Peptides against a protein of PDB entry 7BDX. Designs and how they scored, part 99

Target 1, 212 residues: chain A of PDB entry 7BDX
Amino acid sequence: EMGAAACTLLWGVSSSEEVVKAILGGDKALKFFSITGQTMESFVKSLDGDVQELDSDESQFVFALAGIVTNVAAIACGREFLVNSSRVLLDTILQLLGDLKPGQCTKLKVLMLMSLYNVSINLKGLKYISESPGFIPLLWWLLSDPDAEVCLHVLRLVQSVVLEPEVFSKSASEFRSSLPLQRILAMSKSRNPRLQTAAQELLEDLRTLEHN

## One batch from the design tools (peptide; aimed at target 1 P146 D147)

Design b2_p28_7_s4 (made by RFdiffusion4, then SolubleMPNN; from b2_p28_7, 11 letters changed)
Fold by OpenDDE base, seed 5:
Structure b2_p28_7_s4 (fold): chain B 212 residues (1-212), chain C 212 residues (1-212), chain A 28 residues (1-28)
Amino acid sequence: as target 1 above (212 residues)
Amino acid sequence: as target 1 above (212 residues)
Amino acid sequence: SRSLEEELLRIDRYGYREALELERLWAE
């Protein structure tokens, strides 16, 4: 209970850039993010295949951890830190996103996707994520989620890849060969306006790339 | 481990006034400080009479909690919050300081004393602390500690009381009757310059009060 | 490379409160 409360408060204050700088400026940052990855992994591994995210102290704790990572990645120095010093955490997030079933731990997925999206703001971060083994299959796995918010954040991450020619060119063949075009087209007709827009924009970007 | 790491980071960033404001501005502050008191109490109760503060995750966690309280009390709105909304926590700190033996959990004692000192900056806080049952005996109990830093912070807290006539007058009789004058005189000859100064200043303040 | 302006527009930030609000939006 105390851990969840402390972590929740830390998450709340981590929305501040100065707090992120303070977190990273300390000698405990590396350890914290190392343990973060382990904790998140342990949580996901503890889930029985059909069990969803419960309202428990543990789930709240892990949710807060994912939130902290997201907020850290929102800051330039935070992205640098994650990409340079916490790659294992990024690998863990990617792994966990793959280990979770569609519809499982939706809220956690969203935060993890948001963290990856923020990391992808930097070219170095985008390169690291996109070059991760199984990255493209992971995107499509996540895009099979029934939750619109999960799909939205997947599309945003995909768009982040597509918008960088240097990155996209490295995976273009695999990307094109495995693209769930019909799924994306369906999302472009979503009643969720954010999802609809994201899908439409991605389709436009893809069309542009096909002509180039 | 994760809890200790998170709490340690929260402690570190709580040195910022803006972070304290953020902590207190959230809807989780009351719960956090409630659980804080319970956690600290549980830790102290778990100590065997002769066991000192160990280098454990639990001790680090509790240490960080005490640090957070200290940093919160360093801010005006934090003092207000503690005195108005977290009196149970203040009561707990006072209780724990009484439950600990001389030389036991020295570092924790220092932080708890620092938190009380910070609270004492406000007249309302000082009134609350000084009117707590057994407050004066507690001061002398703590002053029997062999650790110079504990004694220093006790003297600082005593001085905070003595410097407020409105507060001191309410307990002046008990204060004078129980004053460990010889102990304070001995501290005025300490090789620790901070302790020496604090003891000397307090003696001067007491002399002034005897003449008025 | 992405401009600073593009970064500022794209960054996701979520405190505890914001996340709870999102949860409510998702639940609705």
Scores: peptide ipSAE 0.125, ipTM 0.791, DockQ to the pose 0.045
OpenDDE base, seeds 1, 2, 3, 4: peptide ipSAE 0.150, 0.167, 0.122, 0.031; ipTM 0.776, 0.787, 0.793, 0.779; seeds 1, 2, 4 fail the geometry check

Design b2_p28_8 (made by RFdiffusion4)
Pose (drawn by RFdiffusion4):
Structure b2_p28_8 (pose): chain A 212 residues (1-212), chain B 210 residues (1-210), chain P 28 residues (1-28)
Amino acid sequence: as target 1 above (212 residues)
Amino acid sequence: EMGAAACTLLWGVSSSEEVVKAILGGDKALKFFSITGQTMESFVKSLDGDVQELDSDESQFVFALAGIVTNVAAIACGREFLVNSSRVLLDTILQLLGDLKPGQCTKLKVLMLMSLYNVSINLKGLKYISESPGFIPLLWWLLSDPDAEVCLHVLRLVQSVVLEPEVFSKSASEFRSSLPLQRILAMSKSRNPRLQTAAQELLEDLRTLE
Amino acid sequence: SAAAKELYAKERKAALVDKLAAEAAAAA
């Protein structure tokens, strides 16, 4: 209970750039981010499906962990630190997104997808994520999730890699062969404007790159 | 005059999340949200045989109080703090909406309805408002108000209550059937565009979940 | 069927929150 309370407080204060700089400056953050991935992996493996039932200081603990990772990656030196020091944590995030079934731990998936988008803002972070093993199959599969917020963060991540045609050129062929053009087109007609324009903007960029 | 000027200044700066977080600790020593409800209750009681005066120092004081409550509830930890600590203030807001006759204190009713919408974004806040005494009769009473802005914010609150699970097993199935569907339909053909669209949106949501 | 209604309600609620938050920001 005490461990989760401290992680929740750290999640609250981690929204500040001044606090994020102080976390990376203290010689204990490396250990914190290594054991964070282990705790997130342990939490996901412990779930035999079901849902989560807002596990008392268990789900709030991992949510605080993913929340902190997201708030750190939201700061320039934070996403820089993560791609240099905590590449194993990025591997764990990408692995846990594929390991989590659609509809299972939706809040955890959006926090994780938000952190991958933030890390992709860093040039090396974009290279590391896009070059990870089943990255493209993972993207199209996360789009098969019924939750609209998960689909929105997948499209924002796809748009981020698509916005760097140099990195996008390495993962060619499968981007044309396996892309769920029909699902992205359906998302361009959603009554939710943020999801609708995200898919509309991604479709504009996808059609423009195939011709230009 | 001095009290209202300081409250208006606080309403201006309360649009910042940093300021809202700073306000939530101050409620301990000076019961800001406890005495806010008393001041709002005292103001409406003082309008015995009369309606609003406006441009007054007293009118802008309560407007600033309701505006601050709204700007606090607009921040995630603000609406979280209100539903945990300031449930009495939420009671007062819901009470004063029913106590205010139609056409009386229109600006105050809109600001109050905006704060209830914001608190309803929080899961516990939604339960607290929808489970409050006389809540459905209050929605009907507020929709009988001639002012379009008040009707708009009532429809926006009703839409917030209609969306999300609320158990769904006839707990929310009866809430939808008990609404003034005729008045919502009349407001769907309204000459006020903002009101017409809110009633239209709400009607779509009522039909979608039927 | 119930899960679909829950997803629809969640998505619509998020859209409403974003719309009104944009209006509130414009009013400020």

Design b2_p28_8_s1 (made by RFdiffusion4, then SolubleMPNN; from b2_p28_8, 17 letters changed)
Fold by OpenDDE base, seed 3:
Parts: sequence; C-alpha cells; structure tokens
Structure b2_p28_8_s1 (fold): chain B 212 residues (1-212), chain C 212 residues (1-212), chain A 28 residues (1-28)
Amino acid sequence: as target 1 above (212 residues)
Amino acid sequence: as target 1 above (212 residues)
Amino acid sequence: REEEKRLYSRERREALVERQMEEQRAAI
C-alpha cells in the first residue's frame, strides 16, 4: 500500500519538467529505473496465475512506475537518459508488451506504449526501439488487441517509424510484407474518433511512401 | 526495494515548494499521509525485536517518508495541511519519539524532530504540538539522547515553545518545574558548535522569561 | 526537405505527448 501511494504521488509530480530534471540529476535515478524494469517484469510474470484485480495495490504501483517512465520520456533530457542510461528498461517494456495477451493489462500496455512513443521522439530512441529484435511482429501483435486505446498508441508508434526515413528504410521490406492492412483499414472506420484519425493518417503516410 | 527507491526520489523532489503544492493539491495527499503515519509506527514497533540494519530498504523507506513530511512542513501550505488535515500523523510522530530509546534510530528521530520544528513555525501547529499530552516530559526524554543532532533539534523545538508567549504561558509551571537545567548547561559547553549555540540561546531566552 | 519532414514529424510527436500527459493526469 505505502509504496503504491508514494509511487502514485511521484507519478503525479513527474508531470513537471523540473521534477523530471530533479529525478535525473540525482545519483538515485539509475538505481530507480533499474528496479523499475525488474518490478514491472515481476508483476507481468505474476499475472499468468492469479487474476490480480486491476485495482490492487500492486497494479497501482506498476501503473505509477509506468506513468513515471512515460513522464520522464516526455522531456528531452528524460529521453536522452532512457536511451543512453536505461536501455534495459526499454528492452523490458518491449518484452512485456510481447508477453501480455490481447486485452490483458490494457492500462499498463497503454502506459508502456506511451513511454515508447515518447522515447521515439528522440531519433536515437526511435532507432533503438525499431532495431529491437521482433519489433515489427510486436507492433502487429499489439494491433490485434481489442482495446481501442492500445491500438491507438500502437498506430502512433507505427507512424513514428513510418515518418522517419532513416528508420523506415531499414525495416521497409519487413514492414511492407507483414503490414496488417485490413486491420488498419478496419480501424480507419472505427467509431472511436481518435483511433479512426490515427488509422487514416497512417494510411495516408503509407500511401505517400508507396509512391516514392 | 522499489518502494524505498520511489519514496527516496519523492523525498528529493519534495524539497521544491511547487512539488509540495502538487502533492497537497491532489486527492491522494490525505491517503498518503495517513498511510505514512501507520508505516512509520509499524517500523518503530518492529525495532523492539530484530536490530534492523540502519541501511535496510525498510529503514530507507521510513527515512524517506519522514523526509517528505519534513519538506512538506517546511512550506506554509504544507504546515497548514498537516495541522488541519493530518493531525494523526503529528500525534504519531510525537508517540514514536517517545517510544524510541536514547541512541535508537537517531536519523529517524532527527527527521521527525525537524518535521515538528517546521510545523512549530505555524502558531496553530506549535499550539497543537505543545498541548499534546506528555509533550514536556517528551522533550526532556529526548534531551537525554546521546546524539548531538537529536539534542540540537530538541533544543530548537524547546526554543520555539519558549519564544511564543501564548504557548509558553500555558506550560510555564510544568516547564520551570521539570527543566533539565544541568543538561542544557552541559550542552552549552558542548564541542559541537551548533549544539553549543542552541543551548546558549535557549538559556538566554529562559533568563529573559524569569525576569518578566 | 528531409530535415523539414523530420522537424514536422518531431513537432507532431511532441504535441501528441502533451495530450498524453494531460490524459495521464486524469488516469491517476
């Protein structure tokens, strides 16, 4: 309980750039983000047994950790820190997104996807994530999720790859050969306006790349 | 481990007034400070058995919690919050300071005493603390501590009482009858310059009150 | 043109992050 409460407060205040700078400027940052990855991994591995209630202290704790990572990644110096000093955490997030089943831990997936999206604002971060083994299959696995918010954040991450020529060129053949076009087209007709817009924009970006 | 790391980061960033305002402006603040008191109490009660190493994750966690309370009490709105909405936490801190033996948990005592001193900057806080049952005996119990830093913070808290006529007048008879004058005089000869100064100033303040 | 496309892609991504931070505050 107390750990979840403290992490939740830290998550809330980490929405400030100055707080992110204060977190990263300390000698405790490396240890914190190392333990964060391990804690998130332990939580996800524990889910294969007992249906832990989404509202458990443990769930709230891991949500807060994922939220902190997302807020750190929202800031330029935070992205630099994650890409330079916390690559294992990024690898863990990618792994956990692959280990989670469709519809499982939706809120955590959204937070992790948001963190990856924020990291992808840094070209070095986008390169690192996109060069991850199985990254493209992971994107399509995540697009199979029934949750519109998960799919929205996946589409945004796909768009980040597509809009960066240096990254897209390396994966273009695999991307084109495995693209779940029918799924993206279905999302472009979604009743969720955010999902619909993201799918339409991605389809436009993809069409522009086929003509070049 | 992760809870201690998160609390330690929250402690570090809570040195900012804006972070304290953000903590208190949220709907989670009441719950956090309620659990904080309970967590600190549980930790102190657990000490009567196993000599928990001062460097344990649990110790670090409780130190961070006490540090957060101290930083919150350093800010005007934080003092107002503690005195209006978290009195149970103040009662807990007073109780824990009484339950701890001389030389036991010195760092935690210092942090708790710093928090009480910061609360005492608010007249309403000083009134609340000084009207606590056994407050004066508690001050003298704490002055028996062999640690110079504990004694320093106790002397500062005593000075806060003595310098506030409205508070001192209520306790003046008990204060005068139980004052460990020889102990304070011994501290005024301490090799620790901070302790020496605080004891000298308090003796001067007390002399001024005897002549009025 | 490639640098402008990168800048536009970055700015668009940064604007989406600001919205996400607001959405996260509502999820706490």
Scores: peptide ipSAE 0.156, ipTM 0.822, DockQ to the pose 0.103
OpenDDE base, seeds 1, 2, 4, 5: peptide ipSAE 0.131, 0.128, 0.148, 0.023; ipTM 0.821, 0.822, 0.822, 0.775; seeds 1, 4 fail the geometry check

Design b2_p28_8_s3 (made by RFdiffusion4, then SolubleMPNN; from b2_p28_8, 16 letters changed)
Fold by OpenDDE base, seed 5:
Structure b2_p28_8_s3 (fold): chain B 212 residues (1-212), chain C 212 residues (1-212), chain A 28 residues (1-28)
Amino acid sequence: as target 1 above (212 residues)
Amino acid sequence: as target 1 above (212 residues)
Amino acid sequence: KVKEKELYSRERRRALIEEEQAEQRAAL
């Protein structure tokens, strides 16, 4: 209980840029983000047996951790820190997104995807995550999720890759060969306006790249 | 481990007034401070058996909690919150200070005493803690501690009582009858300059009150 | 045509960088 409450408060206050700077300016940041990844991994590994109630203290604690990472990645110095000093955490997030089944831990997936999107604002971050082994298959795995919010954040991450020629060129062959075009076309017809817009924009960006 | 790390970061960032306002502005503050008291109490009760290593994750977690309370009490709105909405936590801190033996958990005692001192800046807070059952005996119990920093923070809390006529008048008879004058005089000769000064100032304040 | 499209994609990414359209999620 107490850990979840403390971590939830830390998540809430980490919405401030000054708090993110204070977190990173301390000597505890590296340790915190190291054990954050381990804690998230332990939680995801525990899901194979008992349906951990989404409302458990453990679930709330892990959501708060993912929220803190997202808020840190929202700040320029936070992105720099994650990409330079906490790559293991980024690798863990990518791995955990692969380990989760479609429809499993939707809220956690969304927070992790938001953190990766925020990291992708940094060109070095975008390069790092896109060059990760199995990144393109992971995007398509995640895009198979029935949840519209998961799919939205996947499409945003795909768009970040597509809009960066230096990154897209390295993965262009695999990307084009594996692109779930029918799935993206289906999303462009979604009743969810955010998902619909994101899918339409991505289809336009892809058409623009095919004519080049 | 993760709980201690998260709580330690929250402690660090709670040094900011804006962070304290953010903690208190959320709907989680009451729950957090409620379970904070329970967690601190559980820790102190666990000390009767195994010498919990001062460096344990549990010890670090409880130190961080006490640090957060201290930082909250350093802010005017934080003092107001503690005195109005978290009196149980203040009662718990007073109880725990009584349960700890001289020389036991020095760092925790110092943090708890600092929190009470910060609360004492608010007249309502000073009234509340000084009217607590056994408050005067507790001060003298704590003043028997061999640790100079514990004694320093006790003397500062005693000074807060002495310098407030409305509070001192209610306890003046018990205070005068039980005052460990020889102990305070010994502290005024301490090699610790902060302890020496605090003891000298308190002796001057006491002399001023006896001439009135 | 290629240069304009590359420019547009770079401008859109620059706008994302400049706007810092980073999603902060406050505690749910």
Scores: peptide ipSAE 0.024, ipTM 0.763, DockQ to the pose 0.048
OpenDDE base, seeds 1, 2, 3, 4: peptide ipSAE 0.020, 0.020, 0.020, 0.019; ipTM 0.761, 0.765, 0.750, 0.760; seed 2 fails the geometry check

Design b2_p28_8_s4 (made by RFdiffusion4, then SolubleMPNN; from b2_p28_8, 17 letters changed)
Fold by OpenDDE base, seed 2:
Structure b2_p28_8_s4 (fold): chain B 212 residues (1-212), chain C 212 residues (1-212), chain A 28 residues (1-28)
Amino acid sequence: as target 1 above (212 residues)
Amino acid sequence: as target 1 above (212 residues)
Amino acid sequence: KEKEKRLLSRERRAALIAEEAERARAAL
């Protein structure tokens, strides 16, 4: 209970750039993000046995941790920190996104995908995550999720890859050979306007790359 | 572990007035401070059985909580919040300070005393804590602590009472009849310069009140 | 200039995502 409350408050205040700078300016940031990854991993591993109530203090705690990572990655110095000093956390997030089944821990997936998207704003971050083993299959696995918000953030992450020629060129063959085009086309017809727009934009970006 | 790390980070960033405003501006502040009091109480109650290693994650967690309360009380809006909306937490801090033996949980006592001192900057806060049952005996109990830093913060809290005529007049008879003058005089000769100064200042303030 | 505009557009999108994460908490 108290841990979840404290993490939730820390998540709330971590939306401030000055708070992110304060978190990262201390000697405790490395330890915090290391334990964060371990805690998130332990939580995901615990899901295979007990149907953890999504409303559990443990779930709320892990959501707050993922929220903190997202807010840190929203700041330029936070992205630099994650990509330079907390790569294990990024690896953990990628792993956990692969370990989770479609529809499982939707809120956590969204937060983790938001964090990866924020990291992808930095070219070094985008290179790092896109060069991770199985990244392209992972995107398609995640795009199979029944949750529209998960799919939205996957499409945004895919768009970040597609819009960066230096990154896209490295995976272009695998990307073209495995692209779930029919699924993206179906999403472009979604009743969810955000998902529809994101799918449409991605399809336009892909068409532009095929003509060049 | 993760709870202690998160609370420690929250404690670190709570030194900012903007962070305190952000904590208090949310709907979660009341719940957080309620659970804080309960967590601190549970920790103190657990000490009667197991010699909790001071270096335990649990101890670090409770220290961070007490630190957060102290930092909140350092801000005007934080004092107003504590005195108006979190009186139970102040009552808990007073109770826990009474339950702890001399030399027991020194770091926690110091942080709790610092929080009470910060609350005492507000006249309403000083009135509230000084009108708490057994407050004067509690001050003398705490002033029996072998730790110089505990004694220092007790003397500062006593000074806050003495320097406020409206508060001091209500307890003046009890204060004069129970004042451990010989102990304060001994502290005015302490090798600890902070303790020495605080004891000397308090003795001067007391002399000024006896002549008026 | 176009790279800066794309970066600025991405940074604005990042700030919106951080804000959306906070709004998602207010909805809990």
Scores: peptide ipSAE 0.019, ipTM 0.772, DockQ to the pose 0.047
OpenDDE base, seeds 1, 3, 4, 5: peptide ipSAE 0.019, 0.019, 0.019, 0.019; ipTM 0.771, 0.768, 0.766, 0.767; seeds 4, 5 fail the geometry check

## One batch from the design tools (peptide; aimed at target 1 G12 T70 A74)

Design b2_p29_1 (made by RFdiffusion4)
Pose (drawn by RFdiffusion4):
Structure b2_p29_1 (pose): chain A 212 residues (1-212), chain B 210 residues (1-210), chain P 29 residues (1-29)
Amino acid sequence: as target 1 above (212 residues)
Amino acid sequence: EMGAAACTLLWGVSSSEEVVKAILGGDKALKFFSITGQTMESFVKSLDGDVQELDSDESQFVFALAGIVTNVAAIACGREFLVNSSRVLLDTILQLLGDLKPGQCTKLKVLMLMSLYNVSINLKGLKYISESPGFIPLLWWLLSDPDAEVCLHVLRLVQSVVLEPEVFSKSASEFRSSLPLQRILAMSKSRNPRLQTAAQELLEDLRTLE
Amino acid sequence: AETEELFEQTEEMTEKAEEEAFLGRIKET
């Protein structure tokens, strides 16, 4: 209970750039981010499906961990630190997104997809994520999630890699062969404006790159 | 005059999340949200045989109080703090909406309805408001107000209550059937565009979940 | 005038809170 309370407080203060710089400056953050991935992996493996039931100081603990990772990656030196020091944590995040079934732990998936988008803002972070093993199959599969907030953060991550045609050119062929053009087109007609324009803007960039 | 000027200044700076977080600790020593409800209750009681005066120092004091409550509930930890600590203030807001006759204190009713919408974004806040005494009769009473802005913010709150699970097993199935569907339909053909669109959106949501 | 401006700002904050509702619920949890 005490452990989760401290992680929740750290999640609250980690929204500040001054606090994020202080976390990376203290010689204990490397251990914190290594054991964070282990705790997130342990939490996901412990779930035999079901849902989560807002596990008392268990789900709030991992949510605080993913929330901290997201708030750190939201700061320039935070996403820089993560791609240099905590590349294993990035592997764990990409692995746990594929390991989590659609509709299972939706809040954890959004927090994790938000952190991958933030890390992709760093040039090396974009290279590391896009060059990870089944990255393209993972993207199209996360789009098969019924939750609209998960689809929105997948489209935002896809738009981020698509916005760097150099990195996008390495993962060619499968971007044309396997992309769920029909699902992205359905998302460009959603009554949710943020999801609708995210899919509309991604479709504009996808059609423009195939011709230009 | 001085009290209203300081409250108006606080209403201006309360649009910042950093300021809202700083306000939530101050409620301990000086019961800011406890005495806010008393001041709002005292103001409405003082309008015995009369309606609003406006441009007054007293009018802008309560407007600033309701504006501050709304700006606090607009921040996630603000609406979380209100539903945990300031449930009496929420009771007062819901009470004063029913106590205010139609056409009386229109700007105060809109600001108060905006704060309830914001608190409803919090899961416990939604339960607390929808399970409050006389809540459905209050929605009907507020929709009988001639002012379009008040009707708009009632429809926005009703839309917030209609969306999300609320157990869904006839707990929310009866809430939808008990609404003034005729008045919502009349407001869907309204000449006020903002009101017409809110009633139209609410009607779509009522039909979607039927 | 000042009250109208502040009212508009409060309205914008309510719209912003609606946009951030989902993440806000995660933070509240």

Design b2_p29_1_s1 (made by RFdiffusion4, then SolubleMPNN; from b2_p29_1, 15 letters changed)
Fold by OpenDDE base, seed 4:
Structure b2_p29_1_s1 (fold): chain B 212 residues (1-212), chain C 212 residues (1-212), chain A 29 residues (1-29)
Amino acid sequence: as target 1 above (212 residues)
Amino acid sequence: as target 1 above (212 residues)
Amino acid sequence: SLMDELFEKTEKNVEKAEENRYLDNIKNL
């Protein structure tokens, strides 16, 4: 209870840029983000055995941790910190996104995807995550999710890769060969307008890249 | 580990007035401070049985909680919040200060005393804590502590009572009858200059009140 | 829920970060 409450407050206040700077200005930031990754990993590993109630203190705690990471990554200095000093956390988030089954822990996936998306705003961050082993297969694994919000944030992350020629050129062959085009085309026909738009934009960006 | 790390970060950022306002602006603040009191109480109750290592994650967590309460009480809106909406937490802090033995959990006592002192800056807060059952005996119990920092913060809290005629007048008879004058006189001769000064100032304030 | 409110605030921070993407690209130039 108390840990989840404290972490949830920290998540709420981390929406402020000044709070993110204060978190990062402390010598405790490295330790905090290291333990964050371990805690998130322990939680995801526990899900295969017990139906942890989604409303459990532990679920709320991990959800708040993912929220804090996302809010830190929303700030330029936070992105730079994560990419320079907390790469293991980024690797953990990528791993956990792979370990979660389609439809499992949707809200957590969305926050983790938001954090990676925010990291991808930094070109160094985008390079780091896109060069991660199995990154392209992971995107397609995540795009198989039945949840429209998960799929939306995957499409946004895919778009971040596609829009950066320096990043896309390195993986363009693998990307094109494994592209779940039928799935993206199905999303471009979604009743969810945000998902529909994101899928349409990505399809337009991909068409532009085929003609160049 | 993670709970203590998150709570410690929240403590660090709670030194900002804007962060305190953000903590209090959420509908979670009430729940957080309620659980804070319960968590601190559970920790203090656990000390009579096991030598909890002072460096334990639990000790660090409770220490950070007391730090957050202190930082919230350092802000005018935070004092007003605690006195209006978290009186049970103030009652818990007073109780826990009574339950702790002289020399036990010195740093926690100091933070709890700092929080009460900060609350005492608000006249409504000072009235509330000074009207608490056994408050005067509690001050003398705490003043028996071998730790100079505990004694210093007790003397400051005593001074806050003495400097407010409206508060002091209600308990002046009990205060004068139970005053550990020999202990305060011993502190006025302390080698700790801060303790020495606080004891001297309090003795001067008390003399001024005897002549009026 | 309060978790949903914090989620929405976090989503808005992602949107704001996206709106400012050009600023990070300028700093890397």
Scores: peptide ipSAE 0.307, ipTM 0.816, DockQ to the pose 0.234
OpenDDE base, seeds 1, 2, 3, 5: peptide ipSAE 0.306, 0.305, 0.306, 0.307; ipTM 0.816, 0.816, 0.817, 0.817

Design b2_p29_1_s2 (made by RFdiffusion4, then SolubleMPNN; from b2_p29_1, 16 letters changed)
Fold by OpenDDE base, seed 4:
Structure b2_p29_1_s2 (fold): chain B 212 residues (1-212), chain C 212 residues (1-212), chain A 29 residues (1-29)
Amino acid sequence: as target 1 above (212 residues)
Amino acid sequence: as target 1 above (212 residues)
Amino acid sequence: SLMEELFRKTEENSRKAEENRYLDNIENL
């Protein structure tokens, strides 16, 4: 209980840039993000056995951790910190997104995807994430999710890759050969306006890249 | 481990006024401080049985909680919040300071005493704490501690009462009748310069109040 | 819920970070 309350409070205050700077300015940031990855990993590994109630203190705690990482990554210095000093956490997030089944722990997936998206705003972060082994298959695995918010945040991350020519050129062959075009086309017809727009924009961006 | 790391990080950032305002501006603050009191109480109650290692994750977690409360109380809006909305936490801190034996958990005692001292900067807070049942006996119990830092922070809290005529007048008879004068005189001869000075100043303030 | 509010704020921060993407590109030029 208290750990979840403290972490949830830390998540709330981490929405401020000044708080993110204060988090990172202390010698404790590295240790915190190291244990964060381990804690999130332990939680995701525990889901395969016991039906953890989504409203459990443990679930709330891990959501708050993912929220903190996301808010840290929303700030330029936070992105640079994660990419330079907490790469193991990024690798862990990528792994955990692969370990989660479609429809499993959607809120956590969204937070983790948002954190990766925020990191992808930094060119070093985008390079690091997109060069991760199995990154393109992971995006398609995640895009198979029945949850519209998961799919939306996957499309945003895909768009970050597509819009960066230096990054896209390295994986363009794999990306084109494995592209779940029918799935993205189905999303462009979604009743969810945000998902519909994101899928349409991505399809337009991809068409523009085929004509160049 | 992770709870202690998160709470310790929250403690570090709570040294900023902006962070304290952010902590208090959310609907979570009340719940956080309620659970804080309960968690600190559970920890202090556990000390009578098992030799909890002072460096345990639980100890570090509770120290971080007490540190957060202290940092919140260091800010004017934080004091007003604690006095108006978290009185149960103040009552719990007073109780726990009574339950702890001399020489037991000195770092926690210091943090709790610092939080009460910070609250005592607010006249409403000083009134609330000093009107608590057994407050004067509690100060003398704490002043019996062999630790110079505990004694220093007790003397500072005593001084906050003595320097406020409206508060001191209500308890002046009990205060004078139970005053551990020999103990304070011994502290005024301490090799610890901070303790020595605080005891001398308090003795001078008390003498000034006897002549008026 | 409280978690939904934090989630929404986190999503808003991610959107603001996206709106500021051009700044990171200028600092890296």
Scores: peptide ipSAE 0.341, ipTM 0.821, DockQ to the pose 0.244
OpenDDE base, seeds 1, 2, 3, 5: peptide ipSAE 0.336, 0.339, 0.338, 0.338; ipTM 0.819, 0.820, 0.820, 0.821

